# Peptides against a protein of PDB entry 5D63, part 13

Target 1, 292 residues: chain A of PDB entry 5D63
Amino acid sequence: SLRRGIYHIENAGVPSAIDLKDGSSSDGTPIVGWQFTPDTINWHQLWLAEPIPNVADTFTLCNLFSGTYMDLYNGSSEAGTAVNGWQGTAFTTNPHQLWTIKKSSDGTSYKIQNYGSKTFVDLVNGDSSDGAKIAGWTGTWDEGNPHQKWYFNRMSVSSAEAQAAIARNPHIHGTYRGYILDGEYLVLPNATFTQIWKDSGLPGSKWREQIYDCDDFAIAMKAAVGKWGADSWKANGFAIFCGVMLGVNKAGDAAHAYNFTLTKDHADIVFFEPQNGGYLNDIGYDSYMAFY

## One batch from the design tools (peptide; aimed at target 1 V248)

Design b1_p11_6_s3 (made by RFdiffusion4, then SolubleMPNN; from b1_p11_6, 5 letters changed)
Fold by OpenDDE base, seed 2:
Structure b1_p11_6_s3 (fold): chain B 292 residues (1-292), chain A 11 residues (1-11)
Amino acid sequence: as target 1 above (292 residues)
Amino acid sequence: SLASELWQALK
């Protein structure tokens, strides 16, 4: 079953993603097909899927940028009914905003069925053009029509997944203690992570004994990422992944504070040195504490 | 630093 998380939802037939037009928070904003760029933040195309308790395979889909929810207009079962962004809540009972999401017959893609109408989210005519209509349309779970099949590319990790990634890293001290601050984390591309670092002013900051040393750099980076997240996204219920680690060298006579993020496949961590913006697989320290 | 202080406290 689909896990809670942030997804980039791509059509199985054409290179088009589910896009909230202009990222607008206005009720009735069209959801459309739109091109996307891999390994970038596709601002209007990220959706937080929140599973509904006790309703199998059923979710709300919150647009990360606008904070509004995928909504079948009037809950109509008519083919061609508009799918729009609309204000809502994560655990709504409004069937216009409840979506049953299960694997399609191909076992890789998903179909998105409106809970009430039983119609499916459809890229009308498989149109790959920017702004192509996405609508509710009649269908069946076993139908192979790619207009109604969607890849859910997970852009986030759970705290448990992050914890597991840390645990398998060879640069973790035996005394390691991790502190998990949130439940779900959007994982940024390194380019975005670096840009936040640049925009923070840290590249121009100088290490100074006690007054601005390694912990200041690491905390400043985390703060910058946190602020970027808050300023960039209107949805709630997730954080931006940026960890702080405290580590000790092999000799045990030097300690360092640094950052870390996750690799593209979310399986491993990579260390980030906020003093120079470098990404490293080995920063020369073993982490005895992290918070993220 | 925080890193040094905590290390000293925890080891």
Scores: peptide ipSAE 0.359, ipTM 0.923, DockQ to the pose 0.880
OpenDDE base, seeds 1, 3, 4, 5: peptide ipSAE 0.356, 0.357, 0.352, 0.359; ipTM 0.923, 0.921, 0.921, 0.923

Design b1_p11_6_s4 (made by RFdiffusion4, then SolubleMPNN; from b1_p11_6, 5 letters changed)
Fold by OpenDDE base, seed 1:
Structure b1_p11_6_s4 (fold): chain B 292 residues (1-292), chain A 11 residues (1-11)
Amino acid sequence: as target 1 above (292 residues)
Amino acid sequence: SLAQELWEKLK
């Protein structure tokens, strides 16, 4: 079954993603097909899927940017019914905003069925143009129509997945303690992570004994990422991944504070030195404590 | 630093 998480949802037939037009929070804002750029933040095209307890394979889909929810207009079963952004809550009982999401017949893509109407999210005519209509449309789970098949590219990790990635890393001290601050984390591309670092002013900051040393840099980076997240996204129930580690060198006589994030495939961590903006597989320290 | 302080307590 589909896990709770943030997804970029791409059509199986054409290079188009499910997009909330202009990222608007207004009720009735059209959800449309739109082009996307891989390995970048597609601002209006990220959706938090929240599973509904005791309702199999059923979710709400919250647009990360607007904080509004995917909504089938009037819950109508008519083919061509508009799919819009609309205010809602993660655990709503409104069937207009409840979506059953299961694998399609091809075993790779998903279909998105409205819980109430039993119609499917459809890229009308498979139109690849920006602003193409997305609507509820009649269909079945077994149909092969690519207009109703969607790839769910996971853009986030759970705290458990992050924990597992850390556990696999060879640069963890035997005394390691990790502290998990949130449940789900949007993982940023390095380019975005670096841009936040640049915008924070840290590139111009100088290491100074005690007054601004390694812990100040690492904490400042985490604070910058947190602020970026809060300022950029209206949805709740997730954080932006940026960890802080405290590590010790091999000799055991020097300690360092640094950051870390996840690799593109989310399977491993990569260390980030906030004093110079470098990404390293080996920062020269073994982490004995982390919070993320 | 925080890193040094905590390490001294843990080792």
Scores: peptide ipSAE 0.405, ipTM 0.935, DockQ to the pose 0.882
OpenDDE base, seeds 2, 3, 4, 5: peptide ipSAE 0.404, 0.403, 0.399, 0.402; ipTM 0.933, 0.933, 0.933, 0.933

Design b1_p11_7 (made by RFdiffusion4)
Pose (drawn by RFdiffusion4):
Structure b1_p11_7 (pose): chain A 292 residues (1-292), chain P 11 residues (1-11)
Amino acid sequence: as target 1 above (292 residues)
Amino acid sequence: AKHHSIAKGSV
């Protein structure tokens, strides 16, 4: 089963993503195929998949930017029916916004079926051009047609996954305790994590004993990332990944506060120095506390 | 980067 999370959904035949046109919140805004840039935030192309209770393999798909839902127009089973963004709720009973998502016959990509109509999300004619129509279409679960096959590229981690990445890190103090604050996190590319640090004003902040020292920088960065999350996205039910750690050196005589993020493959953590914007695999301190 | 000094064994 596809796990709850945030996905960039890529057509298996051509490198087009499912894109809510112009990120518009208007009801009826077309969902289309569009090119994308890896290792960036693709602002109109991120979808929060919320599992439906007791309805196997079925989800709502909420555009992260607009807060609107993937909706099969009037629930029609006619091939060519429009797939648009529409107002809705995470656990709606409206079948126009319910999607059964299971693996295709290639075992890697998925097919997306409307719960009400039993038709599939289809990149019409396999068109790779920006703005190509995506529609509901007749189809089967097992066929190889790439027009109806989609890679769900996971862009978020659960708290359990973040905890696992931290636990595998070699720079964790024996007294380490972590404090988990949310359940699902959008993992940022370093380019975006850095842009938030720049926009927070921290690059210009001076170190001052106690009144603006390492703990102040680290907390300020976490707060800046939290503000960015709420100010940038309309969908609810997720958080942005940015941790704070306190650590101690090998000699046991100095302590430091700093931030951390995740690697692209989501398996490991990487430390971030908020005083200077640097990313480090070893910051010189073993973490005895973290909150994220 | 700047940091704080602490007594040994404090952690």

Design b1_p11_7_s1 (made by RFdiffusion4, then SolubleMPNN; from b1_p11_7, 8 letters changed)
Fold by OpenDDE base, seed 1:
Structure b1_p11_7_s1 (fold): chain B 292 residues (1-292), chain A 11 residues (1-11)
Amino acid sequence: as target 1 above (292 residues)
Amino acid sequence: MPYKKIPVGSF
């Protein structure tokens, strides 16, 4: 089954993603097909899938940018019914905003069925143009129609997945204790992570003994990422991934504080040095504490 | 922290 998480949802037939037009929070804002750039944020094209308890394979889809929800207009079963952004809640009972999401017959892509109407999210005519209509349309789970097949590219990790990635890293001290702060984390491309670092003012910050040293840099980066998240996204129920670690060197006589994020495949961590903006697979310390 | 904290060179 599809996991709770943030997804970039791409059509299986053409290079278009499910896009909330202009990222607008207005009720009735069209959801459309739109081009995307791989390995970027794609601001209006991220969707938080929240599973509905005790309803198999059924979710709400919250646009990360607008904080509004994917909504089938009037819950109509007519082919061509508009799919729009609309105000809602994560655990709504409104069938216009409930979507059953399961694997298609090809075993790789998903189909998105409205819970009430039983129609499917359809890129009308497979139109690859920006602003192409996305609508509810008749279909079946076993059809091969690429207009109704979608790849769900996961852009986030659960706290458990992050914990597992940390556990696989060889630079963890035997006394390590991790503290999980949130449940789901949007994982940023390094370019975005670096830009937040630049905008934070840290590149111009001076290291000063004790009063503004490694821990201050690491915490300032964490705070900058948190603020960026709050300022950038209207959806709730997720955080932006940016970890803080305290580490000790092999000799056990020196310590450091630094950041970390996840690799593109979300399987491993990479260390980030907030004093210079560098990414490292080995920062020279073994972590005895982390929070993220 | 019970250890000496080390600055990273780039300043």
Scores: peptide ipSAE 0.093, ipTM 0.788, DockQ to the pose 0.135
OpenDDE base, seeds 2, 3, 4, 5: peptide ipSAE 0.037, 0.038, 0.058, 0.027; ipTM 0.746, 0.724, 0.752, 0.716

Design b1_p11_7_s2 (made by RFdiffusion4, then SolubleMPNN; from b1_p11_7, 7 letters changed)
Fold by OpenDDE base, seed 5:
Structure b1_p11_7_s2 (fold): chain B 292 residues (1-292), chain A 11 residues (1-11)
Amino acid sequence: as target 1 above (292 residues)
Amino acid sequence: SAYKEIEVGSV
């Protein structure tokens, strides 16, 4: 079963992703196929899948950028019916915005069926061009048509997954206490994380004893990421992953405050030093506290 | 006391 989370949804046949045209929040904005760049944000191509309680394998799909929802126009079962962005809510009862998402016959890709019409999200003619039509189209769960098969690349982690990643790290103190602030986290590529750091002004900030030292840098970075999230995305129900840790050195005579994020595969954490923008597998401290 | 304070340091 597909988990709640943020996904980049890529066609199984061609290198095209499900894109909300121009990221527009206007009702009726076309959802189209568009090229993407791996390991980047792909701004208009991120979708929050929210599972509907008591309706098996059924979700709403909220565009992260626009805050609007994937919508089958008039819920029509006609082949070629437009799929658009439209205002909605995560737990809507509108069948135009309810999507049953299950594995295809190949066991790796998914098909996206409209709950009401029973038609499938289709990259029309498998067109790989930017702006290619995505529509509702007749189909079956078992057929192998790549126009209707989609890879769901998970771009987020649950708090439980983040907790598990931290628990696997060798630089966690035996007295560690973690505090979870949110339920689902968009995990940023390091390049984006670094850009937020640069834009925050931290690279030019001077370390000053007590008045602007390690804790100030670490908190400033977290605040910068939080603000970036609020300013960048219109969807709700998720956070941007950026942790703060407090750690102690091996000798036990020095402590440090620093940041951390998740690795690309979401399996591990990587430490981030906000005083210099460095990513480290070992920051020289064992964490006794984190919040994220 | 009801709590223990831990000093983070200044590095």
Scores: peptide ipSAE 0.077, ipTM 0.751, DockQ to the pose 0.063
OpenDDE base, seeds 1, 2, 3, 4: peptide ipSAE 0.074, 0.074, 0.077, 0.074; ipTM 0.750, 0.751, 0.751, 0.751

Design b1_p11_7_s3 (made by RFdiffusion4, then SolubleMPNN; from b1_p11_7, 7 letters changed)
Fold by OpenDDE base, seed 2:
Structure b1_p11_7_s3 (fold): chain B 292 residues (1-292), chain A 11 residues (1-11)
Amino acid sequence: as target 1 above (292 residues)
Amino acid sequence: APYLLVEKGSF
């Protein structure tokens, strides 16, 4: 089954993603097909899927940027019914905003069925143009039509997945304790992570003994990422991944504070040195503490 | 304590 998380939702037939037009929070804002750029944020095209308790395979889909929800207009079962952004809540009972999401017949893509109408989210005519209509349309689960098939590319990790990635890393001290701050984390491309670092002013910050040293840099980076998240997204229920670690060297006579993020495949961590903006597989320390 | 008490380096 689909896990709770943030997804970039791409059509299985053409290189178009489910896009909330202009990222607008207005009720009735069209959801459309739109081109995307791999390994970028794709601001209007990220959706938080929240599973509905006790309703199998059923979710709300919250647009990260607008904080509004995917909504089938009037819950109509008519083919061609508009799919729009609309205000809502994660655990709504409104069937206009409840989506049953299950694997398609190909076992890789998903279909998105409105819970009430039983129609499917459809890229009308498979149109790859920017602004192409997305609508509710009649269909079946076993139909192979790519207009109704979607890849759910997961852009986030759960706290458990992050924990597992850390546990696989060879630069973890035997005394390690991790402290999880949130449940779900948007994982940023390094380019975005670096841009946040640049915008934070840290590249121009002066190291000063104890008063502004490694821990200050590391915490400032985490704060900058947190602020960026708060300023960038209207949806709730997730955080932006940016960890802080304390580590000890092999000799056990020096410690350091640094950041870390996740690799693109979310399987591993990579260390980030906030004093110089470097990404490293080995920062020269073994972590005995992290919070993220 | 869930951590080591080690002095930070100069970096």
Scores: peptide ipSAE 0.037, ipTM 0.743, DockQ to the pose 0.085
OpenDDE base, seeds 1, 3, 4, 5: peptide ipSAE 0.037, 0.035, 0.031, 0.034; ipTM 0.735, 0.745, 0.748, 0.731

Design b1_p11_7_s4 (made by RFdiffusion4, then SolubleMPNN; from b1_p11_7, 8 letters changed)
Fold by OpenDDE base, seed 2:
Structure b1_p11_7_s4 (fold): chain B 292 residues (1-292), chain A 11 residues (1-11)
Amino acid sequence: as target 1 above (292 residues)
Amino acid sequence: MEYHEVERGSF
């Protein structure tokens, strides 16, 4: 079953993603097919899938940017019914905004069925052009029509997944204690992470003994990422991944505070030195504490 | 829970 998370939803037939037009929060904003750039944020094309308790394989889909929800217009079962952004809540009972999402017959892609109408989210005519219509359309779960098949590229990790990634890292001290602050984390591309670092002013910040040293840099970076998240996205229920670690060197005579993020495949962590913006697989310290 | 405070040299 599909996990709660943030997804980039890509058509199985053409290089088009489900896009909320202009990222607008207005009710009735068209959801359309749009080109995307791999390994970038694709601002209007991220969707938080929230599973509905006790309703198998059924979700709301919240646009990360607008904070509005995927909505089948009037819940109509008519083929060609518009799919739009509309105000809503994560656990709504409105069937216009409830989507049953299950694997397609190919075992890799998903189909997105409106809970009420039983029609499927369809890239009309498989049109790869920007602004192509996405609509509810008749179909079946077993059909191979790529117009109704979607890859769910997961852009986030759960706290448990982050915890597991940390646990696999060789630079964790035997006394390690981790503290999880949130439940789901958007994982940023390094380029974006670096840009946040640059924009924070940290590159120009001066190290000063105790008054502004490693812990200040690391916490400032986390704060900058948090602010970036708050300023960038209208959806709730997720955080931006940026960890803080305290580590001790092998000799046991020095400690450091630093950041970390996740690798692209979300399987491992990579250390980030906020004092110079460097990414390292080995920062020279073993972490005895993290919060993220 | 036991409280711990450890001083460490920081960079």
Scores: peptide ipSAE 0.038, ipTM 0.692, DockQ to the pose 0.065
OpenDDE base, seeds 1, 3, 4, 5: peptide ipSAE 0.035, 0.033, 0.032, 0.032; ipTM 0.691, 0.686, 0.727, 0.718

Design b1_p11_8 (made by RFdiffusion4)
Pose (drawn by RFdiffusion4):
Structure b1_p11_8 (pose): chain A 292 residues (1-292), chain P 11 residues (1-11)
Amino acid sequence: as target 1 above (292 residues)
Amino acid sequence: FAALPRAGAVS
């Protein structure tokens, strides 16, 4: 089963993503194929998949930017029916916004079926051009047609996954305690994490004993990332990944506060120095506390 | 650890 999370959904035949045109919140805004840039935030192309209780392999798909849902127009089973963004709720009973998502016959990509119509999300004619029509279409679960096959590229981690990445890190103090604050996190590319640090004003902040020292920098960065999340996205039910750690050096005589993020593959953590924007695999301190 | 001095920037 596809796990709850945020996905960049890529056609298996051509490198086009499912894109809510112009990120518009208007009802009926077309969902189309569009090119994308890896290791960036693709602002119109991120989808929060919310599992439906007791309805196997079925989800709502909420565009992260607009807050609107993937909707098969009037639930029609006619091939070519429009797939658009539409207002809705995470746990709706409206079958126009319910999607059964299971692995295709290639075992890697998925097919997306409308719960009401039993038709599939289809990149019409396999068209790779920007703005290509995506429609509901007749199809089967097992066929190889790439027009109806989609890679769900996971862009978020659960809290359990973040905890696992931290636990595998070699720079964790024996007294370490972590404090989990949310359940699902959008993992940022370093390019975006850095842009938030720049936009927070922290690059210009001076170190001052106690009144604006390492703890202040780290907390300010976390707060800046939290503000960015709420100001940038309209969908609810997730948080942005940015941790704060307190650590102690090997000699046991100095402590430091700093931030952390995750690697691209989501398996490991990487430390971030808020006083200078640097990313480090070893910051010189073993973490005795973290909150994220 | 709370009594330990806090370090400046790490590069």

Design b1_p11_8_s1 (made by RFdiffusion4, then SolubleMPNN; from b1_p11_8, 7 letters changed)
Fold by OpenDDE base, seed 2:
Structure b1_p11_8_s1 (fold): chain B 292 residues (1-292), chain A 11 residues (1-11)
Amino acid sequence: as target 1 above (292 residues)
Amino acid sequence: VDSLPLSGPVT
């Protein structure tokens, strides 16, 4: 089954993603097909899938940017019914905003069925143009029509997945204790992570012994990422990934505080030095403590 | 390691 998480949802037939037009939070804002850029944020095209307890394979889809939900207009079963952004809640009982999401016949893509109408989210005519209509349309789970098949590219990690990535890293001390702060994390591209670092003022900050040293830099970076998340997204129920580590060197006579994030494939961590903005596979310390 | 103050100046 589909895991809770943040997804970029891409059509299986053409290079088009499910986009909330202009990222608007207004009720009735069209959801449309739109081009996307791989390895970027794609601001209006991120959706938090929240599984509904005790309803198999059924979710709400919250647009990360607007905080509104994917909504089948009037819950109509007619082919061509508009799919829009609309105010809602993660665990709503409104069938207009409940979507059953299961694997298609090809075993890799998904189909998105409205819980009430039993129609499917359809990229009308497979139109690859920006602003192409997305609508509810008649269909079956077994059909191979790519207009109704979607790849769910996961843009977030659970706390458990983050823990697993840390556990695989060779630069973890035997005394390591990790502390999770949240349950689900949007993982940023390095370019975005770096821009947050630049905007934080840390590149111009002066290292001073004890009064503003490595731990202050690392905490300031985490705070900057947290603020960026709060200022950028209207949806709730997720955090932005940015970890803090405390580490000791091989000699055991020096300790350092630094940041870390996840690699593009989410399988590993990479260290980030907030004093100079560098990404490193080996920062020269073994972590004995982390929180993220 | 808990008793070791953190400083970590980088070049």
Scores: peptide ipSAE 0.212, ipTM 0.856, DockQ to the pose 0.577
OpenDDE base, seeds 1, 3, 4, 5: peptide ipSAE 0.198, 0.207, 0.209, 0.211; ipTM 0.838, 0.857, 0.859, 0.859

Design b1_p11_8_s2 (made by RFdiffusion4, then SolubleMPNN; from b1_p11_8, 6 letters changed)
Fold by OpenDDE base, seed 1:
Formats: C-alpha cells, structure tokens, sequence
Structure b1_p11_8_s2 (fold): chain B 292 residues (1-292), chain A 11 residues (1-11)
C-alpha cells in the first residue's frame, strides 16, 4: 500500500524523526531519532522508499542526503541491534536492507519490519532527545507500542500525481500538451524554492526583449532547481519539482513562459513568476504546454 | 497558439 516516494518518517509517540546522523555516507553511520521542523526540508531525515518488485510491501530505504541505505547491523534479530546507514542499491537482495512496511493496527501509522530478522524499527524507550537510539526490536504487527509506529509523511509526487494536479487546474488551455521529464519529484517548501530563485541571480536579471525574456527566466529557474538538486542530494531516482509552462492570454494575442510548483498538500499547482519571485493562483495565462 | 512568440514582460 505504501507508494514509491520520498518520506519524512516521524515517530507516532513523540516528535522525533528518523535521522541519519550528520548525513554521513560512511558505512555504519547511526540512524537516530532527532527533532524536526515542520514544513521544512529536514535535510538528513528524508528517505526514498523503493518497492521491491514481486515482494509484497517490501522496500529499500535510501537516505536522500547521503545516498546510503537503512541497514540492520548483521541482520541480527537481537533486540537492540543497531540500525545504520550503509552503502547499497535500490533493488538489493541483502535482507539487512530490506524492509517490510505496512500499516499498524491504528490504521494511520506504519511499522517497519526487517525482511530477514522480522524485528521492527524501534525508537528505543521512546526517547525524544536528539541522537536517541533507533534499533531493531522484537514486536508484532498488531501491538500498539508507539516506539515502533511511524508516520510516513510523503514529501514527493509521482509524475502521474503531478499530471492529475495540472489536469484539475482551471488555467489550462484546450490545446494543452504536457511532457513529463522524470518519474518522482521532491516537492520543495516555498521558502526553499524561493531561496533557490534568489541564489540563481534571477532577482537581479534584467528583462530584455527576445534576448532574455520570459522563456529565458523560466528555463533559468528550471536549470537552477536542477543544479540545486544535483548539488544537494546524493541519492538518485528522483528529481526536484519545478515545471515550465507556456501559456496564452484570454485574448489569444500574447504568450508567456513561467514556472509552477505544487501546493503543500500536493493536490494543486501554483504558478511561479521567475521575473519577480511571486506565487500566484492565476498568472493570467492558460497553459498550452508544460514540461516538468 | 504555438506560432505566437513569447515575451511576457512582467515588470
């Protein structure tokens, strides 16, 4: 039932998230509980869940920042076994890095069971302090222990979900044609999206007729986001969401190029004007083409 | 619409 995607994984009992310590790519780096700030990027706390083909409800979990994988040390079934970051691959056969993830008995949180050991990812003692131990621990699917229950807050969208969000927007032209570039997209908070825009130099760029006009601004923003993604994350298999649209006005006598991203709930798109950094629900144009 | 050049001066 869990979809492929990027998740912020939060304990069901205390305000703590699954964190790769210091975002280190070293084998054996501890995975720990750590505080988080809602609606922010939480750099070391994002995990790409990749479903294993033909193995029900089973995933690898790749830390987005380090590019390493959640790993049960020696695959041991002993309670208290360390859970660490370790080098791996998305479709590994190593049972130390395979995790069965299914809903808990409460129907909202998930439990994370190691495929081999059958133990569960446990926030030891429910410790809410930064650096608290996360370990493999004995348990069952039906028990209510909050130490082993996790909310999977989805931070990404599939291309299909993005397409659906576009399709329900009222500012789409009848001739619209969309082109997907990737399969899964990390959706950034607006603050991060804006910061990338600022760092790109676009706020200081001058509009010049044809030679550096709306399409140049929109493409430059897309390129800036792409570079930010490449520079920020070591994991592969996802992109950073930043769309480009071409639109025509209601009169049909003017066209504009602009960007768009997704709303916080991922259900809708919001337009972004790269010439001024504004977010708009209506940019005054109906899109006849998009790529994202 | 695809034959219409884009300029889109916002400022």
Amino acid sequence: as target 1 above (292 residues)
Amino acid sequence: VDSLPLSGAVT
Scores: peptide ipSAE 0.263, ipTM 0.888, DockQ to the pose 0.553
OpenDDE base, seeds 2, 3, 4, 5: peptide ipSAE 0.261, 0.257, 0.257, 0.260; ipTM 0.889, 0.883, 0.888, 0.885

Design b1_p11_8_s3 (made by RFdiffusion4, then SolubleMPNN; from b1_p11_8, 7 letters changed)
Fold by OpenDDE base, seed 5:
Structure b1_p11_8_s3 (fold): chain B 292 residues (1-292), chain A 11 residues (1-11)
Amino acid sequence: as target 1 above (292 residues)
Amino acid sequence: VDSLPLSGPVV
């Protein structure tokens, strides 16, 4: 079953993603096919899938940017019915906004069926052009039509997955204690993470003994990411991944505070030095505490 | 470990 999370949803036939046009929060905003750039944030193309309790394989899909939900216009079963962004709630009972998402016959892609109409989200004619129509269309679970097949590329991690990634890292002290702040985290590309760092003013910040040293830099980065998240996205129910670690050196006589994020595959952590914006696999310290 | 001040390095 599809897990709760943030997904970039890409057509299985052509290099097109499900895009909320202009990221608009207006009711009736078209959802369209649009090109995407790998390893970027793809602002209008991120969807929070929230599983509906006690309804198998059924979700709402909230656009991260707009905070609106994927909506089949009037819940119509007619082929070619518009799929739009519309105001909603994560646990709505409105069948226009309920989507059954299950593996297609190929075992790798998914199909997205409207719960009420039983029609499928379709990239009409497999059109790869920007702004191509996405509509509800008749179909079956077993047919091979790539117009109705979608790859769900997970862009987030659960707190448990983050915990597991940390646990695999060799630079964790035997006394380590981790503290989870949230349940689901959007994992940023390093380029975006770096841009937040740049925009925070930290690159120009002066290190000052005790009064503005490593812990201040690390906390300032965490705060900057938090603010960026709040300012950038209208959806709720997730956080932006940015950890703070406290670590001790091998000699056990010095401690450092730093940040960390997850690698692209979400399997490992990478350390981030907020004093210089560097990414390191080994920062020279073993973490005894983290919060993220 | 918790008694060590967080100071550096200066990077």
Scores: peptide ipSAE 0.185, ipTM 0.871, DockQ to the pose 0.551
OpenDDE base, seeds 1, 2, 3, 4: peptide ipSAE 0.176, 0.179, 0.178, 0.177; ipTM 0.870, 0.869, 0.869, 0.868

Design b1_p11_8_s4 (made by RFdiffusion4, then SolubleMPNN; from b1_p11_8, 7 letters changed)
Fold by OpenDDE base, seed 3:
Structure b1_p11_8_s4 (fold): chain B 292 residues (1-292), chain A 11 residues (1-11)
Amino acid sequence: as target 1 above (292 residues)
Amino acid sequence: VENLPLSGPVA
């Protein structure tokens, strides 16, 4: 089954993603096909899938940017019915906003069926142009029509997945103790992470012995990412991944505070030095404490 | 290790 998480939802037939037009929070805002850039944020094209308890394979889809939900207009089963953003809640009972999401017949892509109407989210005519209509359309689970098949590219990790990535890293001290702050984390591409770092003012901050040293830089970076998240996204129920680590060197006579994030494939962590903006696979310290 | 002061100056 599809895991709770943030997804970039891409058509299986053409290079288009499910896009909330202009990221608008207005009720009735069109959801359309739109081009995307791999390995970027794709602001209006991120969706938080929240599984409905006790309803198999059924989710709400919250647009991360607008905080509104994917909504089949009037719940109509008519082919061509508009799919829009609309106000809602994660655990709504409104069948207009409930989507059964299961693997298609190809075993890789998913189909998105409205719970009430039993119609499917359809990129009309497979149109790859920006602003192409996405609508509810008749279909079946076993049909091979790529207009109704979608790849769910996971853009987030659970706390458990993050914990597992840390556990696989060789630069963890035997005394390591980790603390989870949130349940689900949007993982940023390095370019975005770096931009947040730049915008924080940290590149111009002066290291000063004890009074503004490694721990101050690392905490400031985490605070900057947290603020960026709050300022950028209207959806709730997730955080932006940015960890803080405390580590000891191999000699055991020096300690350092630094940040870390996840690699693109979410399988590993990479260390981030907030004093210079560098990404490192080995920062020269073994972590004895982390919070993220 | 938790009793080591943190400093970590980098270039």
Scores: peptide ipSAE 0.248, ipTM 0.876, DockQ to the pose 0.591
OpenDDE base, seeds 1, 2, 4, 5: peptide ipSAE 0.247, 0.243, 0.243, 0.243; ipTM 0.880, 0.871, 0.878, 0.852

